# Designs tried in a protein design run: peptides against a protein of PDB entry 3B8E. Part 42

Target 1, 230 residues: chain A of PDB entry 3B8E
Amino acid sequence: PFLIFIIANIPLPLGTVTILCIDLGTDMVPAISLAYEQAESDIMKRQPRNPKTDKLVNEQLISMAYGQIGMIQALGGFFTYFVILAENGFLPIHLLGLRVNWDDRWINDVEDSYGQQWTYEQRKIVEFTCHTPFFVTIVVVQWADLVICKTRRNSVFQQGMKNKILIFGLFEETALAAFLSYCPGMGVALRMYPLKPTWWFCAFPYSLLIFVYDEVRKLIIRRRPGGWVE

## One batch from the design tools (peptide; made by RFdiffusion4, then SolubleMPNN)

Design b1_p12_2_s3 (from b1_p12_2, 6 letters changed)
Fold by OpenDDE base, seed 3:
Structure b1_p12_2_s3 (fold): chain B 230 residues (1-230), chain A 12 residues (1-12)
Amino acid sequence: as target 1 above (230 residues)
Amino acid sequence: RPSLEEALELLL
């Protein structure tokens, strides 16, 4: 999110405290839960990893986690961000380069895409209104990410959802997201204004996309072992 | 000094 904030000079899409809540709050228990995942049914048919040549974290894993899934996750967050700003009069094209004037406390006449002038305080309210939905979008996308990370090759439907710690992690991250979104004082403490319940559903298409994408990828790997997709 | 928030926003 921050890279796009710098490159495009757009209003801040996700607050730093909100990001800390993702990295330290919502992601920790889910990540730990993966250590307790059951072995894939075919793991014993594979040769033991050579510790000298085969890294536990390979380029394919990094490409999958940070490259593909990370991009889809970011797209989901930014989609939510752009929708909220558009609903408040700021079209995506108008946001390009707007950061300098947006963050200037002395400029109280920043125009939206419709010629409405926004005070600094009004702009910051809209900005902070974006933080909570962006955060929730990330959490909803993380549901799919966590589920797809259960296996390398087998479908989630083959592996099943037997890991109780993973299930607990999904509930924990969701409960934390709800707490941060709706607890009184979070707007002041974390710059996270209350979220309309409808925004929870905004990320669902992206979670579904990630899930379908990974299941298709795994299906291809199972049908064509040693392919470029592996 | 940028707040810890501003610094972390720069990293994220």
Scores: peptide ipSAE 0.018, ipTM 0.472, DockQ to the pose 0.027; fails the geometry check
Fold by OpenDDE base, seed 2:
Structure b1_p12_2_s3 (fold): chain B 230 residues (1-230), chain A 12 residues (1-12)
Amino acid sequence: as target 1 above (230 residues)
Amino acid sequence: RPSLEEALELLL
């Protein structure tokens, strides 16, 4: 999000404080929960790793987890961001290069895509209104990420949801997201304005996409062991 | 010009 903010010079889609809340708040308990995931049913059927050649964490797994999944998460967040701004008169193409004027407190006549003039205060309200939905979108997508990270090869339906700590992590991150979104004073403290409940559903297609993508990947791995998809 | 609260109500 921050890289696109710099490169495209768009209004800030996600605040630094909200990023910290993701990295240090919502991700901690879920990440720990994965350490307590039950072994895959076929783990004992695999050959032992060669400690001289095989790393504990496969580079392909790292690339997939931090590259592909992270990009889909960012796309989900940006989708929500662009929808909110478009509903407020700022089409995506109009946002390119707008940051300089957007962040200037002395410019009170920034035009939207429809020629409506926006004061600095009005623009900042819209900007901060995007932060909360972006954050919530990430949390909702993280539900899928946690579920898919339970296994490397087995389907989630084969593995099941037996990890009570993971379930607790999902509730914890959701409760934290709700707290940060709706607690009085969060707009002042974190620049996270309240979110309409409907915006929670905007991330669901992306969560489903990640889930389906990973299940298909795992299906390919099961059918072609030792393939480049592992 | 709408107050900050009125603007928030329009956006939310």
Scores: peptide ipSAE 0.009, ipTM 0.390, DockQ to the pose 0.059; fails the geometry check
Fold by OpenDDE base, seed 1:
Structure b1_p12_2_s3 (fold): chain B 230 residues (1-230), chain A 12 residues (1-12)
Amino acid sequence: as target 1 above (230 residues)
Amino acid sequence: RPSLEEALELLL
């Protein structure tokens, strides 16, 4: 988000505090929960990895996690951001290069795509209105990420959802997202203004996309062991 | 008063 903010000079899509809440709040408990995930049904039938030749995390896993899935997450967040701004009169093309005028407190006549003038205060309200649903979008996408990370090869349907700690992690990150979104004072303290409950569903297509993508990937791995997707 | 975000942006 921050890279696109700099490169495209768009209004800030996700605040620093919300990023910290993602990294420290919503990611930690789920990540720990995976350490307690039940082993895959076939895991003990595999030979132990060679610590000299077999890296714990290979380049393919890194590419998948940070390249592909991370990009889908970011796209989900940006989609939500652009939809909210478009609903408020700012089309995506109009946002390009707008940051300088957007962030200037002395400019109170910034025009939207329809010629409506926006005061600095109004612009900041809509900006902070974007931060919350962007954050929530990431949390909803993280549900899919956490679920797909349960297994390396088996389908999620084969492994099941038996880890109570993982389930607790999903509830914790969701509860934190709800708290940050709806607790009074969060708009002032964290610049996270409350969102309509409908915005929680904006991420669902992306969560489904990640889930389907990983299930297809795992299916390919099962059918073609040693392929380019393993 | 600076928001918590502004304070964190100064620290990061």
Scores: peptide ipSAE 0.012, ipTM 0.361, DockQ to the pose 0.024
Fold by OpenDDE base, seed 5:
Structure b1_p12_2_s3 (fold): chain B 230 residues (1-230), chain A 12 residues (1-12)
Amino acid sequence: as target 1 above (230 residues)
Amino acid sequence: RPSLEEALELLL
């Protein structure tokens, strides 16, 4: 998000505070919960890792976790961001290069895509209105990300949802997201203004996409062991 | 900085 903010010079889609809330708030308990996941039923049928040549964290795992899944997650957040701004009169093309004038407090006549003029105060309200839905979108996508991380090869339907700590983590991150979104004073303290409940559903297609993608990947691995998708 | 009240008025 921050890289696109710099490169495209768009209004800030996700603030530093919201990033910290993700990294330190919503992700900690879910990440710890994975340590309590049961071993996959087929673990004893796999070839042993060579500790001298095989890395625990290889390029393939990094590419999956940070490259592919991270990209889908970012796309979900940006989709929500662009929809909110478009509903407020700012089409995606109009946002390119707009940051300089957007962030200038002395410019009170910034035009949207329809010729409506926006004061600095109005622009900042819309910007901070985007931060919370972007954050919530990340949390909703993280539901799927956490669930797919339960297994390396087996389907989640084969593994089941027996890890009570993981289930608790999903509720904890959701409750924290709701607290940060709707608690009075969060707009002043965190620049996170409340969102309409309907915005929680904007991330669902991306969450489903991650889940389906990983289940298909795992299915291919089970059918073709040692393939390029493993 | 915009107030929470002003933000709510724009969202409603």
Scores: peptide ipSAE 0.008, ipTM 0.397, DockQ to the pose 0.051

Design b1_p12_2_s4 (from b1_p12_2, 7 letters changed)
Fold by OpenDDE base, seed 1:
Structure b1_p12_2_s4 (fold): chain B 230 residues (1-230), chain A 12 residues (1-12)
Amino acid sequence: as target 1 above (230 residues)
Amino acid sequence: RPTLEEALKLLL
């Protein structure tokens, strides 16, 4: 988000406070919950890892997690951002280079894609209205991430959802997202304005995409051991 | 600072 903000000079899609809420609020409990996940049904049938030859996490898994899945997450967030701004009159092409005028509090006549003038205060409301949906989009995508991280090789359907701590983590991050989105005063305190409930569904295609992508990956690994996908 | 009411108007 921040890199595209700098490179494209677009209005800020995700605030610093919101980023901290992701990193410290929504990611920590889920990450801890994975430490309590039950071992895969076949893990005890495998030979012990050779610490000299076998990495705990191979470079391919890292590339899949941080490269491909991370890119899908970012695209999901930006999709939500661009849709909200487009619904408010700012088409994606018009946002390019707009940041300088957008962030100038002395310019109160910034035009949207339809020639409507926006005051600084109105622009900041729209900007902060984007921060909350972007955050919620990340949380909804993280549901898929947590579910797929339960297993390395087995399907989620084979492993099941037996870890109550992971389920609690999913509940906690969702409850935090709801609290930050709907609690009175969050707009003033955190610059996170309320979200229409419909925006929670904006991320669902991306969560489904991540889930399907990982299940297909795991299926390929099971059918073709030692392939480029493992 | 933008008010909650102004934010809600943009959402509606």
Scores: peptide ipSAE 0.012, ipTM 0.472, DockQ to the pose 0.058
Fold by OpenDDE base, seed 3:
Structure b1_p12_2_s4 (fold): chain B 230 residues (1-230), chain A 12 residues (1-12)
Amino acid sequence: as target 1 above (230 residues)
Amino acid sequence: RPTLEEALKLLL
């Protein structure tokens, strides 16, 4: 989010507090849960890893986690952000370069895409209105990310959902997201304004996309061992 | 100094 905030000079899409809540709140239990995942059914058919040549974290895993999945997560968050701002009169093209005037407290006549003037306070309300849905979007996308991380090669349908700690992690991150979104005072404390329930569904297409993408990838790996997709 | 919030927004 921040890279696009800098490069495009758009209004801040996700608050730092919300980022901390993701990194420390929603991601920790899910990440720990993966350590308790059952081995894939085919793992014993593979030769032992050579600890001198083979890293636990290979370039393919990094590329998948940070490159591919991370980009889809970011796209999901930004989609939600752009939808909210568009509903409030700010079309995506109009947001480019707007940050300088948006963050200026002395400019109280920033025009939206329809010529409506926005005070600094009004702009900040809209900005903070984006933070909670962006956060929730990330959590919803993380459901898919956590589930796909259960296996490297086997389908999730082959592996199943037997890891109780992972299931607990999914409930924990969802409960935390609901708490942060709806608890009184979170707007003041965290700049996370209450979320309309409809915004929870905004990320579902992206969560589904991640899941389908990974299942297709795993299917290709199973059908064509040693391919470039591995 | 950027607020912790601004700094974390930079990381996302």
Scores: peptide ipSAE 0.007, ipTM 0.352, DockQ to the pose 0.030; fails the geometry check
Fold by OpenDDE base, seed 2:
Structure b1_p12_2_s4 (fold): chain B 230 residues (1-230), chain A 12 residues (1-12)
Amino acid sequence: as target 1 above (230 residues)
Amino acid sequence: RPTLEEALKLLL
């Protein structure tokens, strides 16, 4: 999000505070919960790891976690961001390069894609209206991410949802997201304005996409053991 | 201003 903010000079899609809430709030309990996940049913059927050659965390795992899944998560957030701004009169193309004028307090006549002029205060309301849905979108996508991280090779349908701590983590991150979104004063304290409940559903296609993508990946691994997809 | 549906059509 922040890289696109700099490169494209768009209005800030996700505030620094919201990023901290993701990294330190919503992600910690789920991440810890993975330490208590049950071993894959086939783990004992694999050859033992060679401690001299095989890394515990390989480049493929890093690529999956930070490269592929993280990009899909970011796309989900940006989708929500662009939808909200478009609904408020700012089409995606119009946002390119707009940041300089957008963030200038003394410019009160920034035009939207329809020629409507926006004051600084009005623009900041719309910007902060994007932060909460972006954050919630990440949380909803993280449901899928957390579930897929339960296993490396087995389907979630084979592994099941037996980790009670993981289930607790899903509820915790959701409850935290609801708290940050709807608690009085969060707009002032965190620049997170209240979210219409309908915006929670904007992330669902991306959550499903991540789930399907990972299940297909795991299916390929099961059919072609030792492949580059592992 | 576009509706949510119109905005979705522009982005998809």
Scores: peptide ipSAE 0.020, ipTM 0.537, DockQ to the pose 0.543
Fold by OpenDDE base, seed 4:
Structure b1_p12_2_s4 (fold): chain B 230 residues (1-230), chain A 12 residues (1-12)
Amino acid sequence: as target 1 above (230 residues)
Amino acid sequence: RPTLEEALKLLL
């Protein structure tokens, strides 16, 4: 989020404190839980890792964990961010370069995509309104991402949901998201304003798409071992 | 700082 904020000069989609809540609060338990995931049935048929030649963390695993998952999460969050701002009159194209004027408290006549003028206070309300849904969207995307990352090759339906720590992590991050979204004072403390419960579903099509994509990918890998999709 | 009530009026 912050990289796109800098590069595109858009209004801040997610606050720094909220990012820390994601990294430390929502990601930690699920990430640890993946280390304790049951071995895939196909992995158990492979030769054991040679500790002298095989890296513990290969480049592919690093790329998936830090590259792909992070990008997917960001895309989900930005989707919700753009939807909310569009519903408030700010189309995505209009947000490009708007940050400078958006963050200037002395400019009280920033125009939206429809020529409506917004005061600094009004702009900050809508900005902080985006923080909570962005955060919640990350959690909702994480449900899919964590589930698909349980397995490298097997379908989730084949591997099953046997990791109790992962299930607990999914529950914990959801409970934390609900707490941070709806607890009184979070708007002041974290600049996370409460959202309509319907906004929790904004990321669901995206999460479903990712899930389906990964299941199809894994299906292709199972049917065509050694393909470019692996 | 915008009040929660103002935020809710914009979003709800």
Scores: peptide ipSAE 0.010, ipTM 0.362, DockQ to the pose 0.058

Design b1_p12_3_s1 (from b1_p12_3, 6 letters changed)
Fold by OpenDDE base, seed 4:
Structure b1_p12_3_s1 (fold): chain B 230 residues (1-230), chain A 12 residues (1-12)
Amino acid sequence: as target 1 above (230 residues)
Amino acid sequence: KPSLEEALEKIL
């Protein structure tokens, strides 16, 4: 998110502290839960035929898969960000290069895509209104990620969710998201303004996309053993 | 040294 913020010079889509909460608070328990998924994951059940080559290939493939999932998560967050800003009068194309004027507290007449002028306070409110939905979007997308990471080639429908630690991780990240979104003082402490419940559903298409992508990937692996998609 | 927060802001 910050890289795109710098490259595109758009208003800040997600605050640093919020990002830290995602990486340390939201991702840590899930990552631990996946480490304990050994009994159910076919990733762990398959001893590498060649311990040196197959392990390295698997690590690379896992790294690539996580990288792709991370990109989809970011896209989901940015989609939510752009939707919120568009609903408030800022079309995506208008946000490009707007950061300099957006962050200047002395400019109180920043125009939106429709010619409406926004004070510094007003535009900071809308910026901080984006932070919470962006965070929640990431969490909701992570639900799908956690579920799909449970198995390498088996469908989630086939494997089920037997790992109690994984289920606990999903609960924990959801509880954290709810806490950060609705606890009094979070707007001041984390610049996360309260979220309308409807925005929780904005991420669902992306969660579904990740889920479908992984199911298709797994289906291809099952149909073509030894393919490049493994 | 940039705070861990500032460093993470740069990476993410």
Scores: peptide ipSAE 0.010, ipTM 0.332, DockQ to the pose 0.023; fails the geometry check
Fold by OpenDDE base, seed 2:
Structure b1_p12_3_s1 (fold): chain B 230 residues (1-230), chain A 12 residues (1-12)
Amino acid sequence: as target 1 above (230 residues)
Amino acid sequence: KPSLEEALEKIL
């Protein structure tokens, strides 16, 4: 988001503190949950390989898969951001290069895509209105990520939702998202204005996309053991 | 997993 913010010079889609809350607040319990995930039924049937090479390969593959998932998460957040701004009159193309004027408190006549003039205060309200949905989108997409990451090869349906720590992580993450979204003072403290409940559903298509992507990936791995997708 | 931050930093 910061790279696109800098490169495209768009209004800030997500605050730094909010990002920190994602990394430290929402990811910790999920990461722990993954550490305690039950071994896949097929892992126990594998002959011991060289533990150094297998660990390295697994770490690289996990890193690539999670890198891709992280990209999809950010795309989901940006989608939500662009939808909100478009609903408020700022089409994605119009946002390119707009940051300089957007952030200038002395310019009170920034035009949207429809020629409507926006005061600095109005623009900042819209900007901060994007922060909360962006964050919530990440959390909702992370639900899918947590569910898929508990297995390497097996389908979510095969492994099941038996990890109580994972369920707790999902609950904690959701509770944190609700707290940051609706607790009084978050608009001032984190520049996160209250979220309309409807925006929670905006992320679900991306969660589904990640889920489908990973299930397809796992299916390919199961059908072609030792393939490049592992 | 790349931290959500790192992933977000790459995209955002």
Scores: peptide ipSAE 0.005, ipTM 0.340, DockQ to the pose 0.031; fails the geometry check
Fold by OpenDDE base, seed 3:
Structure b1_p12_3_s1 (fold): chain B 230 residues (1-230), chain A 12 residues (1-12)
Amino acid sequence: as target 1 above (230 residues)
Amino acid sequence: KPSLEEALEKIL
């Protein structure tokens, strides 16, 4: 998010502390889940003929999969961001390069896409209004990711551990999202204003997209074992 | 001292 903020010079879509909360709170559990899944997979696999190459291939495959999912998550967050700003009069095209004027405290007449003038305070309110739903969107998209991780392997024993870790991950992410979205003081501390319940649903299309993407990917892998999609 | 938040905001 911060990279796009810099590159596109758009209003800040997500606060840095919120990003930190995502990285520490939401990404850690999936990472642990993967580490356990790899460890169990390695135990169940016969001694790899070449432990170095097989480990490297598996790590690379996982890294690529997570990289792709991470990109879709980011896209989901940005979609939510653009929707909120568009609902407040700022079309995506108008946001490009707007940051300089947006962040200038002395400019109180920044025009939206419809010619409405926005004070600095009003702009910051709408900016901070984007932070919470962006975060929630990431969490909801991560639900799909966790579910996808569960469905990747056919082993019943692996499913058991995955189920506990998945449930814990879903709970942790949801609890964190609820805490950051609705706990008093989060608006001041994290610049995350309270979220309307409707914004929780804005992420669902992206969660579905990730689910469909992974199912298609799995289907391709099943049909073409050893293909480039692995 | 810039709050940890402000410092993190500059880094992140």
Scores: peptide ipSAE 0.005, ipTM 0.322, DockQ to the pose 0.023
Fold by OpenDDE base, seed 1:
Structure b1_p12_3_s1 (fold): chain B 230 residues (1-230), chain A 12 residues (1-12)
Amino acid sequence: as target 1 above (230 residues)
Amino acid sequence: KPSLEEALEKIL
């Protein structure tokens, strides 16, 4: 998000506090949860044939998978961001290079894609209205990530959701998202304005995409053991 | 009062 913000000079899609909440709240607890998850009994029973090369290959493949998932997460967040801004009159093309004027407190006549003038306060309300759904989008996408990370080779449907810590992590990130989205004063304190419940569903296609992607990946691994996707 | 975000933006 930050890289696109710098490169495209668009209005800030996600605040720094929200990023910190993601990093500390939504990423760490799930990661800890996964670390305590009983390693898939089949993964640990296979002694690495070569502990250096097989670990490196596995780490590279895991890193690549996480990198791809992370890109899909970012795309989901940006999609939500662009949809909200478009619904408020700012088309994606119009946002390019708009940051300088957007962030200028003295410019109160920034035009949207339809020629409507926006005051600084109005623009900031719209910007902060994007922060919450971006965050929620990440949380909802992370639900899929946590579920798919539970198994390396087996389908999620085969192993099931037995890890209580994982369920707790999902609850915690959801509760945090709800708190940040609906607690009074979060708009002033964290620049996270209240979110309409409908925006929670905006992320579901991306969660499904990640889920399907991982299930397809796992299916390929099962059908072609030792392939490039293992 | 500076928002927590503004405060964090100065630190980060």
Scores: peptide ipSAE 0.006, ipTM 0.333, DockQ to the pose 0.024

